# Ledger of designs, part 76: peptides against a protein of PDB entry 7SID

Target 1, 151 residues: chain A of PDB entry 7SID
Amino acid sequence: LHMYLMLLKELPGEEYPLPMEDVLELLKPLSNVCSLYRRDQDVCKTILNHVLHVVKNLGQSNMDSENTRDAQGQFLTVIGAFWHLTKERKYIFSVRMALVNCLKTLLEADPYSKWAILNVMGKDFPVNEVFTQFLADNHHQVRMLAAESIN

## One batch from the design tools (peptide; made by RFdiffusion4, then SolubleMPNN)

Design b2_p19_8_s4 (from b2_p19_8, 7 letters changed)
Fold by OpenDDE base, seed 1:
Structure b2_p19_8_s4 (fold): chain B 151 residues (1-151), chain A 19 residues (1-19)
Amino acid sequence: as target 1 above (151 residues)
Amino acid sequence: SSLQKLQEETEKFFEELLK
């Protein structure tokens, strides 16, 4: 786990986008790692914070390539799972904060949710619609973070 | 209990989604 987290942490941001092939390699273990540690709040928070760099890379990629679509799909599947568990109140506010940051970054890269769509239980949820739900979060810091993204 | 059932269903969903 720690080795994988270190790799995610070292991923370059918007200034130095990686080839999509490299992004795909990093994403391959992600779903398994998230599933294994889904009950560990600290690990989930750390993962969500580190995958912010992945979002930044996805936003700088060739959006028309098959590899881009594949990477987006794998990433959004994981985000969708975290969002679903968040709806079921399985995560504390600090994890929700990290998730909101991911969603915020997605919206910055795709403001109109052209590709940033969460598919959960066969239903599509555009991230821009999902994001607004956090404006009504029970925790004030989550609401504040969501609100600042609207302005 | 209802809570336990929800927990189990959610976890199962998460595992299946990430397979």
Scores: peptide ipSAE 0.050, ipTM 0.641, DockQ to the pose 0.072
Fold by OpenDDE base, seed 5:
Structure b2_p19_8_s4 (fold): chain B 151 residues (1-151), chain A 19 residues (1-19)
Amino acid sequence: as target 1 above (151 residues)
Amino acid sequence: SSLQKLQEETEKFFEELLK
């Protein structure tokens, strides 16, 4: 886990995107890692903070390539899982804030949710619609973060 | 459980992408 988190943390930002092949290699273990530590709030928060770099990389890539679609799908699957468990009230506010930051970054790259769509249990949920739900979050800091992202 | 169902759906989705 430690080595994997280090690799995620060291991903370049939007200015210097990685080759999509490298992004895909890093995403492959992500679902399993998230599933294994789904009950650990600190690990989940750390993962969500680190994968922000992945979203930034995805936003700078050619969206028409198969590798880009694959990377987007793998990432969105994980985000969908976190969102689903959030609806089940499994995560504290700090994890939800990290999730909102991921969703915010997705909307910056795809404001109209053309590709940023969460598929959970066979149903599609556009991120722009999902995001508005956090405006009514029980925690004031989550609501504030969501509201700031809309402006 | 609902969590197990979510995991199964996630794995199934990954399997489809990796075909």
Scores: peptide ipSAE 0.051, ipTM 0.694, DockQ to the pose 0.103
Fold by OpenDDE base, seed 3:
Structure b2_p19_8_s4 (fold): chain B 151 residues (1-151), chain A 19 residues (1-19)
Amino acid sequence: as target 1 above (151 residues)
Amino acid sequence: SSLQKLQEETEKFFEELLK
């Protein structure tokens, strides 16, 4: 886990995007790691904070290739899982804050949710619609972060 | 595909949580 988290942390940002093939390799174990540590709030928060770089890389991709779609799909599946468990009240506010930051970054890359769509249990949820739900979060800091992201 | 496999694993995960 520690080694994987380190790799995620060291991902380059928008200035130096990784080849999509490398992004795919990094995403392969992500779902398994998230599943194993789904009940560890600190680990989940850390993962969500680190995958922000992945979002930035995906957003900068001008290629409409199979690899791009695959990478987007794998990432969105994980985000969808976190969102679903959030609705089930499984995560504390700090984890929800990290999730909102991920969603914010997705909206910056795809404001109209053309590709940023969460598929959970066979149903599609555009991120722009999902994001507005956090405006009604029980924790004031989460509401504030969501509100700031819209403006 | 790899995406399909991931989707299946995710669904199994959710099913276990909902038990």
Scores: peptide ipSAE 0.076, ipTM 0.731, DockQ to the pose 0.124
Fold by OpenDDE base, seed 4:
Structure b2_p19_8_s4 (fold): chain B 151 residues (1-151), chain A 19 residues (1-19)
Amino acid sequence: as target 1 above (151 residues)
Amino acid sequence: SSLQKLQEETEKFFEELLK
């Protein structure tokens, strides 16, 4: 786990995108790692903070390639799982803050949710619609962070 | 495919949540 988290942390930002093949290799273990540590708030927060670089990388890629669609699908599946568990009140505010940052970054890359769509239990949820739910979050800092993305 | 494998793992995760 530690080695994997270090690799995620070292991902370059939007200015220096990685080849999509490398992004795919990094995403392969992600779902399994998130599932194993779903109850560990600190690990979940760390993962969500590190995958921000993945979102930035995906936003700079050509959406027409098969590799891009595969990478987007793998990433969005994980985000959908975190969102689902958030709705079930399984995560503290600090984890929700990290999730909102991921969603905010997605909306910056895809404001109209053309590709940023969460599929949870066979149903599709556009990220822009999902994001608005955090405006009514019980924690004031989460609401404030969500509101900042609107302006 | 790798995407299908990930989807299966995610579904298994959700199945555990529904127990």
Scores: peptide ipSAE 0.079, ipTM 0.732, DockQ to the pose 0.135

## One batch from the design tools (peptide; made by RFdiffusion4, then SolubleMPNN)

Design b2_p20_1_s1 (from b2_p20_1, 7 letters changed)
Fold by OpenDDE base, seed 1:
Structure b2_p20_1_s1 (fold): chain B 151 residues (1-151), chain A 20 residues (1-20)
Amino acid sequence: as target 1 above (151 residues)
Amino acid sequence: MRREEREQRLKEEQERLLSD
């Protein structure tokens, strides 16, 4: 786990994006790691903080290739799961903060949710619509973070 | 990989992630 998290942490930013093939390799174990540690708040927060670099890489890609779509799909599958578990009140505010940051970054990359759509249990949820729900979060810091991203 | 196959794989992957 820690080795994998370290790899995620050391990813370059949007200024120097990785080849999509490399992004795909990094995303392959992500869902499994999240599945194993979904009940560990600290690990989930760490994962969400580190995958910000993945979002930046995905957003920087101007290619509409199969690999891009596959990478986006794999990433959004995990984000969708975190969002779903958040709705089920599985995560404390610090994890929700990290998730909001991920969604914020997604909106920066795709403001109109052309590709940033969360599919959860067969239903599509555009990230721009999902994001607004955090304006009504029970924790004031989460609401404030969400509001800062919009205003 | 066909779109349908990818979507099915991702669906199953998410189901495993969300399983109790």
Scores: peptide ipSAE 0.508, ipTM 0.893, DockQ to the pose 0.769
Fold by OpenDDE base, seed 5:
Structure b2_p20_1_s1 (fold): chain B 151 residues (1-151), chain A 20 residues (1-20)
Amino acid sequence: as target 1 above (151 residues)
Amino acid sequence: MRREEREQRLKEEQERLLSD
């Protein structure tokens, strides 16, 4: 886990985008890691904070490439799971804050949710619609962060 | 990879992630 988290942390941001092939390699273990530590709030927060760099890379990619679609799919699968567990009130505010930051970054790259769509249990949830739900979050800091993203 | 295969794989991964 620590080695993987370190690798995610060191991922270059938007200024130095990685080839999509490299992004895919980083994403391959992600779902498994999240599965193992889904109940650990600190680990989930750390993962969500680190994958922000992945989102920035995805936003600059060629949408027509197979690798881009695959990377987007793998990433959104994990984000969808975190969102679902959030709806089930499994995560504290700090984890939800990290999730909102991920969703914010997605919306910056895809404001109209053309590709940023969460599929959970066979149902599609556009990120722009999902994001508005955090405006009514029980924690004031989460609401504030969400509101800052809208304005 | 075919689209259907990719979608099925992602579905299974998410199900595993959400499993108890």
Scores: peptide ipSAE 0.507, ipTM 0.891, DockQ to the pose 0.809
Fold by OpenDDE base, seed 4:
Structure b2_p20_1_s1 (fold): chain B 151 residues (1-151), chain A 20 residues (1-20)
Amino acid sequence: as target 1 above (151 residues)
Amino acid sequence: MRREEREQRLKEEQERLLSD
């Protein structure tokens, strides 16, 4: 786990995007790792913080390529799961903060949710609609972070 | 990989992630 998290942490940002093939390789084990540690708040927070770099890479890539669509799918599958579990009150505010940051970066890359759509249990939820729900989060810091993201 | 196959794999992957 720690080695994988280190790899995610060292992923280049928007200024130096990796080839989509490399991003895809890093995303392949992500869902499995999340599945194993979904009940660990600290690990989930760390994962969400590190995958911010993935969003930056995805936003700078050619969205028409098969690898890009695959990478987007892999990433959004995990984000959708975290969002779903958040709605089920499985995560504390610090994890929700990290999730909001992910959604914020998605909105920056795709303001109209053309590709940033969370599919959960066969239903589509555009990130721009999902994000607004955090403006009404029970924790004040989450609300504040969400509010700052739209200004 | 066909779109339908990819979507099915992702669906199964998410279901596994969300399973109890």
Scores: peptide ipSAE 0.504, ipTM 0.891, DockQ to the pose 0.767
Fold by OpenDDE base, seed 2:
Structure b2_p20_1_s1 (fold): chain B 151 residues (1-151), chain A 20 residues (1-20)
Amino acid sequence: as target 1 above (151 residues)
Amino acid sequence: MRREEREQRLKEEQERLLSD
């Protein structure tokens, strides 16, 4: 786990985007790691914070390639899972904060949710629609963070 | 990889992640 998290942390930002093939390799174990530690709030928060770099890389890539679609799918699968578990009230505010930051970054890359669509249990949820729900979050800091993206 | 295969794989991965 720690080695994987370190790799995610060291991922270059938008100034030095990685080839999509490399991003794809990093995403391959992500769902498994999240599955193993879904009940650990600190680990989940850390994962969500680190995958922000992945979102930035996805936004800088050619969206027409197979590798891009694959990477998008793998990433959105995990984000969708975190969103679903959030709706089931499984995560404390700090994890939700990290999730909102991921969603904000997705919206920056895809404001109209052309590809940023969360598929959860066969249903599609555009990120822009998902994001607005955090404006009504029970925790004031989550609401404030969400509101920053709107104004 | 075919789109169908990718979608199926992602579905299974998410199901594992969401399983109790």
Scores: peptide ipSAE 0.510, ipTM 0.892, DockQ to the pose 0.845

Design b2_p20_1_s2 (from b2_p20_1, 9 letters changed)
Fold by OpenDDE base, seed 1:
Structure b2_p20_1_s2 (fold): chain B 151 residues (1-151), chain A 20 residues (1-20)
Amino acid sequence: as target 1 above (151 residues)
Amino acid sequence: SSMEEREKRLAEEQAKLLEE
């Protein structure tokens, strides 16, 4: 876990996007890691904070490439799972805030949710629609973060 | 791989995350 988190942390930001092939390699084990630590709030928060860099990379990639679509799919699969578990009230506010930041970054890259669509159990949920739900979050800080993100 | 195959693989990964 430590090694993987370190790799995620060291990802360059939007200014220096990685080749999509490298992004794919980093995303490949992500679902497994998340599965193993889904009950650890701190680890989940850390993962969500680190994958922000991945979102930034995805936003600057060639949208027409198969690798881009694959990377997007891999990432959105995990985000969709976190969102679903959030709906089931599995995560504390700090984790939800980290998730909101991920969704915010996705919307910055894809404001109209052309590719940023969460598929959970066969149903599609556009990120812009999902994001608005956090405006009604039970925790005031989450609501505030969501509100600030759209202004 | 086909889009269908990719979607299937992703669905399996997500199911694993949600069911464990």
Scores: peptide ipSAE 0.459, ipTM 0.876, DockQ to the pose 0.829
Fold by OpenDDE base, seed 4:
Structure b2_p20_1_s2 (fold): chain B 151 residues (1-151), chain A 20 residues (1-20)
Amino acid sequence: as target 1 above (151 residues)
Amino acid sequence: SSMEEREKRLAEEQAKLLEE
């Protein structure tokens, strides 16, 4: 886990996108790691903060590439799971803050949710619709962060 | 198809994350 988190942390940002092949390799163990540590709030927060770099890479990639679609699918699968567990009140506000930042970054790259769609249990949820739910979050800091992304 | 196989794999991975 530690080595994997270190690799995620050191990912280049939006200005220096990684080859999609490298992104795919980094995403391979992500779902497994998340499943093992879904009950650990600190680990979940750390993962969500680190994958922000992945979101930035995906937003600038060639959408017609098979590798891009594969990477997007793997990433959105995990984000969809975190969102679902959030609705079930499984995560504290600090984890929800990290999730909102991920969703915000997705919306910056895809404002109309053409590809940023969460599929959970066979149902599609566009991120722009999902995002509005955090405007009514029980924690004031989460509401404020969500509101900042509207303008 | 390759796409169908990918979607099936992703669904299985998500199910594990949600059920464990």
Scores: peptide ipSAE 0.448, ipTM 0.873, DockQ to the pose 0.924
Fold by OpenDDE base, seed 5:
Structure b2_p20_1_s2 (fold): chain B 151 residues (1-151), chain A 20 residues (1-20)
Amino acid sequence: as target 1 above (151 residues)
Amino acid sequence: SSMEEREKRLAEEQAKLLEE
């Protein structure tokens, strides 16, 4: 786990994106890792913070590439799961804040949710619609973070 | 199709992540 998290953390940002092939290799085990540690709030927060670098890489890639679509699918699958578990009140505010940051980064790359759509159990939820729900979050810091992301 | 197979695999991965 720690080695994997370290690799995620070391991903370059938007200024210096990795080849999509390398991004895909890092994303392949992500769902499995998240599944194993879904009940650990600290690990989930760490994962969500580190995958921000992946989103930044995706934003600089050719959207028409098969590898890009595959990477987007791998990432959105995990984000959709975290969002669903958030709706079931499984995560504390610090994890929800990390999730909001991921959604914010997605909206920066795709403001109109053309590809940033969460599919959960066969239903589609555009990220821009999902994001507005955090404006009504029970925790004030989550609401503030969501509100700041709109401006 | 290959795309459909990918979507099915992703759905299965998500289902595992969401299991109780």
Scores: peptide ipSAE 0.456, ipTM 0.875, DockQ to the pose 0.898
Fold by OpenDDE base, seed 2:
Structure b2_p20_1_s2 (fold): chain B 151 residues (1-151), chain A 20 residues (1-20)
Amino acid sequence: as target 1 above (151 residues)
Amino acid sequence: SSMEEREKRLAEEQAKLLEE
């Protein structure tokens, strides 16, 4: 876990996007790691914070590439899971805030939710719709973060 | 298709994450 998190942490931002091949390699173990530590709030928060860079990389890539679509799918799978577990009230506010940041970044990359769609158990949830739900989050800081992201 | 296979794999991964 530690080594993987370190790799995620070292991801460059929008200013220096990684080749999609490298992004894919980093995303491959992501779902497994998230699965193993889904109940660890701190680890989940850390993961979500680090994958922000992945989202940025995805947004800077050619969306017509098969590799890009694959990377998007792998990433959205995990985000969708976190979203679902959030709806089940499995995550504390700090994790939800990290998730909101991920969703915000997704919307910045895909304002019209063309590809930023969470599929959970066969149902599609456009990120813009998902994001608006955090405006009504039970925690004040989450609501504020969501509201700030819209403006 | 390759796309369908990918979707299946992703679905399985997500299911694993959600079922634990």
Scores: peptide ipSAE 0.463, ipTM 0.878, DockQ to the pose 0.885

Design b2_p20_1_s3 (from b2_p20_1, 9 letters changed)
Fold by OpenDDE base, seed 5:
Structure b2_p20_1_s3 (fold): chain B 151 residues (1-151), chain A 20 residues (1-20)
Amino acid sequence: as target 1 above (151 residues)
Amino acid sequence: SAAEEREKKLQEEQEKLLTD
């Protein structure tokens, strides 16, 4: 786990995107790691903070590439799961804030949710629609973060 | 198809995340 998290942390941002092949290699273990540690709030927060770099890389890639679509799918699968578990009140505010930051980054890359769509249990939820739900979050810091992202 | 298989794999991965 430590080595994997370290690799995620060291991903470059929008200025220096990685080849999509490298991004895919890093995403392959992600779902398994998240599944194993889904009940650990600190690990989940750390993962969500680190995968922000993945979203930044995806935003600089060719959207028509098969590798890009594959990477987007793998990433959105995990984000969709975190969102679903959030609705079930499984995560504390600090984890929800990390999730909002991920959703914010997705909206910056795809403001109209053309590809940023969460599919959970066979149903599609556009990220812009999902994001507005955090404006009514029970924790004030989560609401503030969501509001700042819209303005 | 290949696309359908990829989607199926993603659904299976998500199911693992959502189950106890």
Scores: peptide ipSAE 0.366, ipTM 0.844, DockQ to the pose 0.906
Fold by OpenDDE base, seed 4:
Structure b2_p20_1_s3 (fold): chain B 151 residues (1-151), chain A 20 residues (1-20)
Amino acid sequence: as target 1 above (151 residues)
Amino acid sequence: SAAEEREKKLQEEQEKLLTD
């Protein structure tokens, strides 16, 4: 886990996007890692903070390629799971803050949710629709972070 | 098809995340 998280942390940001083949290799173990540590708040927070670099890379890639679609699907599957568990009140505010940052970055790349759509248990949820729900979050810091994206 | 197989795999991975 620690080695994997270190690799995610060292990913280049939006100024230096990675080849999609490298992104796919990094995403390959992500679902398994998240599944193993879904009940650990600190690990979930760390994962969500580090995958921000993945979101930035996906937002600057050509969505017409098979590799891009594959990477997008793998990433959105994990984000959808975190969102669903958040609605079930499984995560504390610090984890929700990290999730909002991921969703904010997705909206910056895709403001109208053309590709940023969460599929959870066979149903589609556009990220722009999902994001507005955090404006009514019980914690003031989560509401404030969500409100910053409206401006 | 390859696309159908990938979608099936993604659904299985998400189910693991939601039920473990």
Scores: peptide ipSAE 0.357, ipTM 0.842, DockQ to the pose 0.936
Fold by OpenDDE base, seed 1:
Structure b2_p20_1_s3 (fold): chain B 151 residues (1-151), chain A 20 residues (1-20)
Amino acid sequence: as target 1 above (151 residues)
Amino acid sequence: SAAEEREKKLQEEQEKLLTD
């Protein structure tokens, strides 16, 4: 786990985007890691914070590439799962904060949710629609963060 | 198709994450 987290942490941001092939390699084990540690709030928070760099890379890639679509799909699968578990009240506010940051970054890259669509159990949820739900989050800091992202 | 297989794989991965 720690080795994988370090790899995610070392990922450069939007200033130095990685080749999509490298992004795919990083995303490949992500779902498995998240599955193993989905009950660990600290690990989930850490993962969500680190994958922010992945989102930034996805936003600057060739959108017409098959690799881009694959990477987007793998990433959104995990984000969709975190969102679903959030709806089931499985995550504390600090994890939800990290998730909101991910969604914010997605919206910055795709304001109209052209590709940023969460598919959960066969149903599509555009990220811009999902994001607005956090404006009504039970925790004031989550609402505040969401509100700041709108302005 | 390749797209269908990709979607199927993603669904399976998500199912693993959401299942105990």
Scores: peptide ipSAE 0.366, ipTM 0.845, DockQ to the pose 0.887
Fold by OpenDDE base, seed 3:
Structure b2_p20_1_s3 (fold): chain B 151 residues (1-151), chain A 20 residues (1-20)
Amino acid sequence: as target 1 above (151 residues)
Amino acid sequence: SAAEEREKKLQEEQEKLLTD
């Protein structure tokens, strides 16, 4: 875990995007790591904060390439899981804040949710519609962050 | 197809994430 988190932390920002092949390699262990530590709030928060760089990278890639679609799919699968568990009240506000930041970054890259769609248990949830739920979050800071993403 | 195989794998991974 520690080694993987270090790798995620050292990801270049959107100014210096990684080759999509490297992004795919980094995403491969992500679902497994998230699954193992889904109950650890601090680890989940850390992961979500680190993958922000991945979101920025995905938004600048060639959306028509197979590798881009694969990377988007792997990433959105994990984000969808975090969102679902959030709806089940499994995460504290700090984790929800990190998730909203990820979703916000997705909306910046894809305002109309052409590809930023969360598929959970066979159902599609466009990211631009997901924010509506966070506007009603129990925590003030989460509601504010969600509102900033819309306005 | 390759796309179908990727989708199946993603569904399996998500299921693992959502399983208690």
Scores: peptide ipSAE 0.362, ipTM 0.843, DockQ to the pose 0.949

Design b2_p20_1_s4 (from b2_p20_1, 10 letters changed)
Fold by OpenDDE base, seed 5:
Structure b2_p20_1_s4 (fold): chain B 151 residues (1-151), chain A 20 residues (1-20)
Amino acid sequence: as target 1 above (151 residues)
Amino acid sequence: SRREEIEQKLKEEQQKLLEE
């Protein structure tokens, strides 16, 4: 886990995007890692914070390429799961904060949710619609972070 | 198709994440 998290952390930002092939290699183990540590709040927070760089990389790539779609799918699968578990009240506010940051970054890259759509259990949830739910979060910091993203 | 296979695998991965 530690080695994987280090690799994920070292993903460069928007100014220096990685080749999509490298992004895909980093994303391949992601769902499995998240599954193993879904009950560990600290690990989940760390993962969500690190994958912010993935979204930045995706936004700088050719959105019509097969590799980009694959990377988007890998990422959105995990985000959708975290969102679903959040609705089931499985995560503390710090994890929800990290998730909101991911969703915020997605909206910055895709304001109209053309590709940023969470598919969970066969249903589609555009991120711009999902995001509004956090405006009513029980924790004030989560609400504030969500509000900053809209205003 | 290859694309369909990828989508199916993603669904399975998500299901695994949600059920464990």
Scores: peptide ipSAE 0.477, ipTM 0.886, DockQ to the pose 0.925
Fold by OpenDDE base, seed 2:
Structure b2_p20_1_s4 (fold): chain B 151 residues (1-151), chain A 20 residues (1-20)
Amino acid sequence: as target 1 above (151 residues)
Amino acid sequence: SRREEIEQKLKEEQQKLLEE
């Protein structure tokens, strides 16, 4: 998919923070790409690994700007969807590992979940609350990764 | 408002992701 290749090119290869305007442009097609590949475990893992860069950019930006808020919303929409599908046991441990890494990075940027709140189907779930769920994950590696974030 | 439009779009996009 063209849009997927575009994301793969821009996100993993970036070694410095992007302007928020650029981040926003990259996030716009993300939900569509994720939707197309939601059933592909390997692709989902890859996407989650690459969007770690976005989380880092969001954490280093001016949170008072409208563009930042918009970018946060775009990103959290996708993460919320992945989390929801994870709860429905749609993803194997490797995808959950990648998701935990995203959540970990979010907590580092926003430890009190002031803006890092997952809204799924009209309900709010603070990331710090969501993260604790992975401490009880069925897979030992997921639990270990989650535990490392606490200590 | 523009903000409302953005939020509505996000909801629609998430719904699409969850239902497909």
Scores: peptide ipSAE 0.473, ipTM 0.883, DockQ to the pose 0.917
Fold by OpenDDE base, seed 1:
Structure b2_p20_1_s4 (fold): chain B 151 residues (1-151), chain A 20 residues (1-20)
Amino acid sequence: as target 1 above (151 residues)
Amino acid sequence: SRREEIEQKLKEEQQKLLEE
């Protein structure tokens, strides 16, 4: 876990995008790691904070390439799962804060949710629709963070 | 197809994540 988290942490931002092939390699074990530690709030928060760089990298890539679509799918699968578990009230506010930041970054990269669509259990949820739900979050800091993206 | 295989894999991975 720690080695993987270190790799995620070292991922550069949008100013220095990685080749999509490298992004794919990084994303491959992500779902498994998230699954193993889904009940650890601190680990989940850390993962969500680190994968922000992945979204930034995706935003600078050719959105029409097969590798880009694959990377998007790998990433969105995990984000969709975190969102679903959030709806089931499995995560504390600090994890939800990190998730909102991920969704915010997704919206910045894809404001119209052309590719940023969460598919959970066979149903599609555009990120712009999902994001607005956090405006009504039970925790004031989550609401405030979500509102910052709108105002 | 390759794309279908990828999509199926993603579904399985997500299902595993949601059920554990």
Scores: peptide ipSAE 0.475, ipTM 0.885, DockQ to the pose 0.925
Fold by OpenDDE base, seed 4:
Structure b2_p20_1_s4 (fold): chain B 151 residues (1-151), chain A 20 residues (1-20)
Amino acid sequence: as target 1 above (151 residues)
Amino acid sequence: SRREEIEQKLKEEQQKLLEE
């Protein structure tokens, strides 16, 4: 876990994007790692904080390439799962804040949710619609973070 | 197709994350 998190943390941002092939290789084990630690709030928060770089990287890539679509799928699969579990009240505010940051970054890259769509259990949820739900979050810091992202 | 295979794998991975 620690080694993987280290690699994830070192992923460059928008200024220095990695080849999509490398990003894809890094994302492949992500769902498995998240599954193993889904009940660990601290690990989930850390993962969500580190994958922020993935969104920035994906935003600079060619969306028409197979590797880009695959990488987007790998990433959105995990984000969709975290969102779903959030709706089931499985995560504390600090994890939700990390998730909001991910969604915020997605909206910056894709304001109209052309590709940023969460598919959960066969249903599609555009991120721009999902994001508005956090404006009504029970925790004030989550609401504030969500509000700041659109102001 | 290859694309359908990838999408199916992603679906299964998400299901594992949600159920385990």
Scores: peptide ipSAE 0.472, ipTM 0.884, DockQ to the pose 0.925

